Peptides against a protein of PDB entry 3ZOQ. Designs and how they scored, part 148

Target 1, 223 residues: chain A of PDB entry 3ZOQ
Amino acid sequence: QLLQDSWWNQLKEEFEKPYYQELREMLKREYAEQTIYPDSRDIFNALHYTSYDDVKVVILGQDPYHGPGQAQGLSFSVKPGVKQPPSLKNIFLELQQDIGCSIPNHGSLVSWAKQGVLLLNTVLTVRRGQANSHKGKGWERLTDRIIDVLSERERPVIFILWGRHAQMKKERIDTSKHFIIESTHPSPFSARNGFFGSRPFSRANAYLEKMGEAPIDWCIKDL

## One batch from the design tools (peptide; made by RFdiffusion4, then SolubleMPNN)

Design b2_p24_2_s4 (from b2_p24_2, 13 letters changed)
Fold by OpenDDE base, seed 1:
Structure b2_p24_2_s4 (fold): chain B 223 residues (1-223), chain A 24 residues (1-24)
Amino acid sequence: as target 1 above (223 residues)
Amino acid sequence: LREELEDTSFPSDEELEEARKLLE
């Protein structure tokens, strides 16, 4: 996929490295022989919607939803018309309690992405019905580099790290420049242990306002 | 419960294992 110039300048060297070439070859086989999500054209949607320079907030996910029609290349987001997964439902519940947003009738977070919220999974593809099936195949090295180049950016970024997996990336973030919002994962298994009441949305906007930047309109309109 | 288990793409392996133990 063709990346925006801002991301290409940051990542072009990665695409020439052996690990990525191996990943690419693996993906070619997987997409040819298996049902892989998201659609190959949507793999880099997070980077397509949010340029390197426009990133204000990063929300890290693990890997894409593995059900039909769900994944759209954005962490936690599902295509319109798709039933909201439990974690996403909890995200919207927290959003409502945090800043009063209504629960949208869809699960697309594209409006966040367009405002500078990088919705990045650490692994960008998955085999149908097999969570983490593409773990350890090379994506993590690329997405680590994405985190690294954002950490190196002079303009501050807000990293929202839900759960242990995302929080493991904290060591890659220069906390002298960037802000981190941490809580338990929005999953039903962990949300009541800290995610609910964490108010990540208002906290993120508070940081943005302090920086003199426009806050994110987190409220999602019905389609 | 089934719906919650289908949302297994996002919790970490450790978190999933902890959750499974709670369900057993």
Scores: peptide ipSAE 0.041, ipTM 0.690, DockQ to the pose 0.162
Fold by OpenDDE base, seed 2:
Structure b2_p24_2_s4 (fold): chain B 223 residues (1-223), chain A 24 residues (1-24)
Amino acid sequence: as target 1 above (223 residues)
Amino acid sequence: LREELEDTSFPSDEELEEARKLLE
């Protein structure tokens, strides 16, 4: 739970609040009694890889993958060697069609995170085999605060909101300062209804360039 | 179909329910 100074300064008050203490105690029990993903050391990987000040783009997910060895604390991302989940496959398909990137032989999005893409799930833990098992336990309040402090930041941020769950956070984003890219979710259930062809990667880079910032190298190299 | 249903952690509950109805 050790965060970079920039995030700590933004979130330290949250960690002292009762809701987070209750969440923390719940998580202690869960990790002791259940198989919880990601590894406890990886829960805050999104914040570890992307400091508050370095955030350029935010991609919101719901909760971590709940299969063995999948989740690595980054939304949509899987550890190297893990089969790409369907939504991630569709993300890479859109990436290829959008800006011509090759589909990587792995599913790790760490390279995005290191460039300022905050890969944030709204819920940061999950029980093995039980999607949304930690929904409503306090994570949403913390991650809402993460969105809030980014929204309050003077330096603009690009929020990529795939699907209805992520789009529910739109009301928390100051659109006078920040940019929002919306489409249907990359899930096979919804990708054909708007995600494909939405070109979120080129659009994000277009905003970054307009702001005078370096674009994201979205292309992921093989390992 | 099974593979698609295994990736249900990311779509919203509403989206999943809609998808399930279409698949049934």
Scores: peptide ipSAE 0.041, ipTM 0.688, DockQ to the pose 0.181
Fold by OpenDDE base, seed 5:
Structure b2_p24_2_s4 (fold): chain B 223 residues (1-223), chain A 24 residues (1-24)
Amino acid sequence: as target 1 above (223 residues)
Amino acid sequence: LREELEDTSFPSDEELEEARKLLE
């Protein structure tokens, strides 16, 4: 599948670079020889759902869930019918406390993506049962470029950076143009140290309204 | 699994070539 035109214009040069060619060859071997998540057709779902021009908010994750049927190419999101991972549960708890949304009966964040929330992992694939198994293979260079081209965009973007890994990308973001919302990670190991009560959803919408843009409908309907 | 690779979400060499032709 071809990327949307707006992303293609921003990223086409990356696909011609040796690092991406090597990454692609690696992925071909991995998908052929092992169980890799997400499905190969879903790797770039974040870019498919949210065009370069339509990005309003970015939420960064590290790498996909490594269990069967979980990853769907969107950070923190799981396919319908899959039990919500602990971090996602905490995200929904904060969502409820922040803006009063009900906790959905599924974990799909596709509705956010369709509204301009880029749910981007820094690494876009993983081996089954092996977290971070595709770290350092080239994805980070591509996703860094994604952050860079968004940072260079004149129209402001809101970056929600949960935890240290995501916050390390702050240096790539032009804060003279863009807004950053930071807190601890929604993981059970860190959520009570700052994530809960951080109110990222209402704060993001406040920035959007200030910019004259439509806010995100963060509430997720049951399926 | 091989068929899944052909249906990948990232551009194939053929798709990249076609895209380049459209932009030139």
Scores: peptide ipSAE 0.011, ipTM 0.485, DockQ to the pose 0.016
Fold by OpenDDE base, seed 4:
Structure b2_p24_2_s4 (fold): chain B 223 residues (1-223), chain A 24 residues (1-24)
Amino acid sequence: as target 1 above (223 residues)
Amino acid sequence: LREELEDTSFPSDEELEEARKLLE
């Protein structure tokens, strides 16, 4: 529950609520009895790398990768040395086509997070090999609150919403103040239906520039 | 196939179901 002050100020009330206490107790049991991803210390990495005030862009995922060594607490991101999942490969393909970035030799998006890209999953934990196993256990309420407090922030945020799940959160976003970039999901099952060619990276930077903010350096260097 | 399954956590439930049907 260690968070930066900026996030703590926004979320401290949530951590005292019964739903989160129940979630915490559930997670204690899960981590004790099963293999849960990501590592418990990495659950809130998205908030650790990107403070509340530093958020420029939000990219929503569903839940963490459920394979060994993959999840690092950031949506779509995998630890260095891990094979890039298909959706991530497609993200990099679009990145290359959009703004000319080379495909990195790893899948870590930490460099994005450090620049103000909140890589947030709506569910922050998962059982090994069991996608969505922690769906409906309380994470969604917390992450909804994260979206809410960002929506309430005076400084505008850019929300990149890939796929239906992420787009369902649009109703929580004040579109009079914040910007939304929507397309189909980067998954191989949907990428050709709108994700490819959507140019979310250049569009996000265009919004940032209009706001007088520094653009994101989306290009990822090899490790 | 395994790689595709590992990445199916991100699509919506509906999209996941459709994907599963394709992978079966």
Scores: peptide ipSAE 0.034, ipTM 0.653, DockQ to the pose 0.151

Design b2_p24_3_s1 (from b2_p24_3, 10 letters changed)
Fold by OpenDDE base, seed 4:
Structure b2_p24_3_s1 (fold): chain B 223 residues (1-223), chain A 24 residues (1-24)
Amino acid sequence: as target 1 above (223 residues)
Amino acid sequence: PFFGEPKVEPPQSESEPPDESEKE
């Protein structure tokens, strides 16, 4: 499926570069020979749900969930009917404490994506049961370019950077134009060290309001 | 970009062990 025109205009040059051609050929082999997540049609869901011009907030993840039926091409998000991963449970706990939202009966963040929350992983594919198996294969170069073109955008973006991996991308963000919300990762191993009580949702909306933009409805309805 | 025909999704299951980002 073709990218939306706004993303195509920003990324078309990347798709012609040798690194991306090599990545594409690698992915064709991987999808043919192994179980790769997400489904090949879902790889770019973050860009499909949120156009370049509509991005208000960016939430960076590392790579997709590597379990069956989990990944849907959106960082931290899982398909309906899938048990919420521990990090996602903690995200919803913070959401409840921050702005009073009920914990949804599913883990789909598609409603955020449709409102301008770019749910971007730095690596967009993974082998089943093998976390980071597609690290260093070319995705990071493309996703770095996504961050770069957002950083170059005149209209400000809010970057939510949970954990060290996401925070390493801060050097690519023009902090004179864009807003950064940083905390520890929502993982059970780190959430108590700063994620809980970080109030990223209310803080993001406070920035949007200052910019004269509509806030995100972070509350997720049950399905 | 096109990387081949969509695969049939495997059955939904519980979350597997955390990745490196979940260990931070």
Scores: peptide ipSAE 0.018, ipTM 0.577, DockQ to the pose 0.450
Fold by OpenDDE base, seed 1:
Structure b2_p24_3_s1 (fold): chain B 223 residues (1-223), chain A 24 residues (1-24)
Amino acid sequence: as target 1 above (223 residues)
Amino acid sequence: PFFGEPKVEPPQSESEPPDESEKE
């Protein structure tokens, strides 16, 4: 099976649907003919690191970084040794101001994923140098289903929705049950308009504590 | 399968091309 059991039980029907088969065939051609990110083995890393049952927090991104060696299948995250993209730098600046964490010397958010932070992009692949090149090809239907099954989960989830694209997913979330943290995007173009000072990390932890769950250790150690 | 194998860290790249998602 493609995914670990907890996600497979939630999503297995999607992989048999025509839209996903068409997406899969498209991706086979794309990976054969062009440079596609992330590596095909890393596409579902968000679901591999964070099981359905272990999800505490969701952070939505749009699509993967489209530069060499950057994308690792986790939203906003870059592989160690990769220069931190501008949005990620701003995320770490807010993290520092919010809860006092030092800025790490790398951009890997794997430590968050392992603690139950689902780092989900709505589109899971991209062509080299071509942002949103795989938009509207079927990923959004699958990732919408991921949001739906989390919304349907009895145990509450915290959704962090940065920017308009992510906030459009709010209509799929049962806000009577789940907690939403919204702000402008961490991009340099929008961060000063509400992202900075939004304190998503402390707010998420406050909600987790209220629920009787362990908070996330958001601080990232240097490598 | 074509998808699914968890991959471990470390490729090193210094490229920071702006993503359209970063413009929102």
Scores: peptide ipSAE 0.022, ipTM 0.608, DockQ to the pose 0.279; fails the geometry check
Fold by OpenDDE base, seed 5:
Structure b2_p24_3_s1 (fold): chain B 223 residues (1-223), chain A 24 residues (1-24)
Amino acid sequence: as target 1 above (223 residues)
Amino acid sequence: PFFGEPKVEPPQSESEPPDESEKE
């Protein structure tokens, strides 16, 4: 099995559908002919680190970082030793202001993923230096299904929706069961317009506590 | 299988690509 049993049970039907088979064949060609990110073994890292049942929080991204060594299959996250992208720097600035965490010396969000923060991009692959190059190739249908099965889950989920792209997914979320945290995107172009001071981390933990769930330890240790 | 297990992200290359994150 490629995925944990909990996700496989939710998504197995998608993997049998023609659109996913076509996507997979496309990806085989892309990875053979071009430099594609993340590594093919890392595409589903968000689902590998966070099982369907363990999801407490979802943070939606658009597509992976398209620079060498950056993407690790988690939204906004970068591999250790990789310079923190501007949006990630702003995420850590807000984290510091919100709950007093130190800014880590790396950009890996794996510790969040392991605690039940699903770091999901809507598109899971990208060509080197070509943002959104795999947009409209089938990933969005799969990731929409991921959102749908989480929305259908009885146990509540917190969706953190930064920016318009992520917020467009709100229509797929049963807001009678699930909690939504919305703000502008952490990008330098939008962060000052509402992301800074939005306190998504403390707000998420407050919802978790109300649900009787353990809060997320958002503070990231240095490596 | 073509798709594998989660990997730790490699260190950033010397050249940062432009941040194409959504502008609001």
Scores: peptide ipSAE 0.039, ipTM 0.583, DockQ to the pose 0.277; fails the geometry check
Fold by OpenDDE base, seed 3:
Structure b2_p24_3_s1 (fold): chain B 223 residues (1-223), chain A 24 residues (1-24)
Amino acid sequence: as target 1 above (223 residues)
Amino acid sequence: PFFGEPKVEPPQSESEPPDESEKE
């Protein structure tokens, strides 16, 4: 079984479809012939750390970081010891201003994932040094299905949609059931245009509290 | 199988790739 039970029950049919089989065969070639990120065992880390039933918040990214040792299968997250990318630095700046968290000495968001924050990229693999190199290869169809099955879930989800790419997925989300937090992207090129001051963390927790759910501890401890 | 269990986090450094959202 590729995924934990709750996700497998939602997605097992996708893995039997021709598009995914073609994607899988492509990936086998890519991983054999190229340097691909993340490690093949880490591709589904977002789903491994956060079960379908445990999803409270979704944060959508585009595709994995394409530098050595960066990507760990979680959107925006980098492995410990990796320099924090600019967007992630801005995420932590907003986190500090929003709810007073200290800026951690690492960039791992695993603690969020373990609390029910699905850190999902729309494309789950990338070639080294080649951003979006696996765009349009089939991942988007799978990740669209992930969004769809979450949208169909009775228990509400909070979708944090930073930037245009993530916001394009809003059409797949039943906003009568689910909550949307939108702003510009945390990238240095867009953060000052609305990301800073958007307070996504406190807003997400406010929704969780209204739903009678435990809030996310967004503060990340140093390693 | 090609896909396996999650790995524990190892450290390395590099810059963030540009994405479509950076053009906002």
Scores: peptide ipSAE 0.020, ipTM 0.591, DockQ to the pose 0.247

Design b2_p24_3_s2 (from b2_p24_3, 9 letters changed)
Fold by OpenDDE base, seed 1:
Structure b2_p24_3_s2 (fold): chain B 223 residues (1-223), chain A 24 residues (1-24)
Amino acid sequence: as target 1 above (223 residues)
Amino acid sequence: PFFGEPKQEPPESEDEPPDESERE
């Protein structure tokens, strides 16, 4: 099976649907003919690191970084040794101001994923140097289903929605059960308009504590 | 899933153009 059991039980029917088969065939061609990110083995890393049952927090991204060696299948995250993208730098600046964490010497958010932070892009692949090149090809239908099955879960989830693209998914989230943290995007173009000072990390932990759950250790150790 | 051979290229120093989310 493609995914671990908890996600497979929620999503297995999607992979048999025509839209996903068409997406798969497209991806086969793309990976054969183009440079596509992330590595095909890393496409579902967000679901591999964070099981359906273990999701505490969701952070939505748009699509993967499109530069060499950057994308690792987690939203906003880059592989160790890769220069931190501007948005990620701002995420760490807010993290420092919010809860006092030091700026890590790398950009990997795997430690968050392992604690139950689902780092999900709405589109899971991209062509090298071509942002949004795989937009509208079928990923959004799958990732919408991921949001839907989380929204349907009895145990509450915290959704962190940075920017308009992520906030458009709010309509799919049962806000009677789940918590939403919204702000402008961490991008340099928008961060000063509301992202900085939004304190998403402490707010998320406050909700977790209210729910009787262990908070996330958002601080990232150097490698 | 596996859709082809891994294409791992070394990081080139090309400035990453901002995506749509980075333009908001």
Scores: peptide ipSAE 0.018, ipTM 0.562, DockQ to the pose 0.425
Fold by OpenDDE base, seed 3:
Structure b2_p24_3_s2 (fold): chain B 223 residues (1-223), chain A 24 residues (1-24)
Amino acid sequence: as target 1 above (223 residues)
Amino acid sequence: PFFGEPKQEPPESEDEPPDESERE
């Protein structure tokens, strides 16, 4: 099976639907003919690192980084050894200001994912150098279903929605059960308009504690 | 999913431009 059991039980029907079969055929062609990110084995890393049952927090991104070696199947995260993108730098600046974490010497957020932070892009692949090149090809329907099944879960989830793209998914989230943390995007173009000072990390942990769950250790160790 | 493709090579550059999503 493509996914671990907890996600497979929630999503297996999607993979049999025509839209996903068409997406899959498109992706086969794309990966064969062009440089596509992330590596095909890393497409579902967000779901691999964070099971359906283990999701505590969701951070939504748009699509993967489109530069060489950057994308690792996790929103905002970059592989070790890759320069931190501007948005990620701002995320770490807010992390430092919010809860006092040091700025890590790498950009991998795998430690968050392993703790139950689902780092989900709404589109899971991209052509090299072509942002949003796989927009509207079927990923959004699958990732909408991911949001839906999390929204339907009885155990509450915290959704961190940075920027307008992520915030458009709020209509799919049952806010009677789940918690939403919204701000402007961490991008240098928007971070000063509300992201900085939004304190998403401490706020998320406050909700987790209120729910009787272990908080996330947001601090990232150097490699 | 894995489509039978080989693993992509390591990054050629550490200073590639960010995704447009970082401009929201």
Scores: peptide ipSAE 0.020, ipTM 0.576, DockQ to the pose 0.476
Fold by OpenDDE base, seed 2:
Structure b2_p24_3_s2 (fold): chain B 223 residues (1-223), chain A 24 residues (1-24)
Amino acid sequence: as target 1 above (223 residues)
Amino acid sequence: PFFGEPKQEPPESEDEPPDESERE
């Protein structure tokens, strides 16, 4: 069994489908012949840290960081000791401005994941130095299914959709049940056009409180 | 492991080359 029970019950049928078998065979070749990120053990970390039932918030990314030691299977997150990427720095700047959190001395968002923030990339692997190199290989079909089963869940979810790529998934989300927080991407190229001041963290917590759920502690402790 | 492969080597650097996802 590849995933914990709650996700496995939702996704097990996907893993038997031809598209995923083809993806798996492709990935076997890629990991054998190329440097692929994240480590093969970390591909499904988002689903490992956050069970299907425990998902409160979803933050969608595109694909993993393609530099050495960066990706850890969580969108926007980097392993401890790794320099914070520009987008992540802007996320922490907005976090500080939004709810007063200190900027952490690392870039790991594992603490969010453990609280029910699903940090999901739409594509879950990448070749070293080659952004989007695994685009269109089958991951999008699986991750679309992840969005679908969350959308079908009775208990509401908050989807944070930064940038156009993430916002394209809005059509898959039942907005009669689920909440969407949209802004421009935290990238330096777009952050000043709407991400800064969007206050996604306080807004997410406001929705959680409205639903009678515990808010996320977005503040990240130093290591 | 997912594919049964050994864990990849430790990172050579902490530097992040430009990512297309950051172009949005």
Scores: peptide ipSAE 0.020, ipTM 0.567, DockQ to the pose 0.475
Fold by OpenDDE base, seed 4:
Formats: C-alpha cells, structure tokens, sequence
Structure b2_p24_3_s2 (fold): chain B 223 residues (1-223), chain A 24 residues (1-24)
C-alpha cells in the first residue's frame, strides 16, 4: 500500500478517485520530462514520518522548495547540507527567541515530524525554478481531505497557520475541538509584521500540556 | 519509488524566490 496503515485507512478512497488518477498521470509525465521536486520517493514524507494517530501539531506550507537539493517532502524543511532558506532562518530565529533553542547547523525538521508535527504542504510537487507550477492540478483536493480527516478526529490537534494561504484552510477545521495558532508568514517580507514575537512553539506546548500530552522538543540538534 | 523512476540528481542550491505565501 502507498501509505502506512493509519493514513491509508483515512485516505485510501481518495487514491481511487478520478482526480487523483489524473494527477498521477500528470506527475508521471512531469517527472519524466522535467526536473520535479521533491524526489518522487519523498512526496509523502510528511505522512510517512507522522502517522494519522500520532499527529499532535500541523504546520501548513504552500508548495515545496523549487531549488536543487532543497525539498525533502516536509513543509519548510530542507535536506542536511543545504543552505537554510530565508523563511526557515526566520523560523529558527523565532524558535530561539521563544524558547531559547540554539540555531541548528542544518535545516532538517525531521526531528519535529518524528514527534508528531505534520509538516504538510498543500501542493506536494513543483517544477525546478517554477514556484506554484503544480498548483490546481489535484494536490489541493487530497490535502484538503487530510485536513478534513484530522478535523474529524476526536483527539485534538494544534494547527499552526502562518500567512494568508494557510489561514484560508481554517474554514475546514473544527475550532470547537482543535486549537489554532495564527500569525503572518515567516518570510522576510512579512515576518516583522507579526511572525516575530508570535511564540508559536511555546504556545503549542502549552496546549499540549493542557491536554495531558507530552510537549514537543522543538530544539534541533546539530548534525 | 512512487512512480518507479530513478532518483533525480540533486540540483545546485539556488535561492528560492518567495512563494505566494511568502509575499504576503
């Protein structure tokens, strides 16, 4: 099966739908004819690292980094050895100011994913050098379903929604059960307008503790 | 692999232009 059991039980019907079959055929062509990111093996890494039942926090991104060697199938995350993108640098600056973590020497957020932080982009692929090139091709329908099944889950989830695009998904989230942390995007263009000082990491852990859950260790060790 | 294709070569690091969310 394509996904581990907990996600497969929630999403298996989506993969049989015409829209996903059309998306799959498009992706086969794209990966054959163009340079597409991430590697096809890494497309569903967010779901591979964080099971449906283990999700504690969701951080929504738009689409993958479109530069060489960057994207690894996790929102905002880059492979070790890759220069930290500006938005990710600002995330680490806020992390340091919020809870005192050191800035890591790499940009991999895999340690967050392994603790139950679902690092989900709404679009899961991109052409090299062409931001949003796979927008409106079917990914949004699948990722909307991912948000929906999490919203329907009895065990509460914390959604961190940076920027307008992520915040547009709030309408799909049952705010009577789930917690929302909103601010401007960590991009250099918007971070000073509300992201810095928003303290999303300490706030998320405060909600987890209130629910009787183990907090996230947000501090990232050097490699 | 998801599509059965070989692993792509890692491209050189280019500074990514901000996506639509980053331009907000």
Amino acid sequence: as target 1 above (223 residues)
Amino acid sequence: PFFGEPKQEPPESEDEPPDESERE
Scores: peptide ipSAE 0.020, ipTM 0.576, DockQ to the pose 0.397

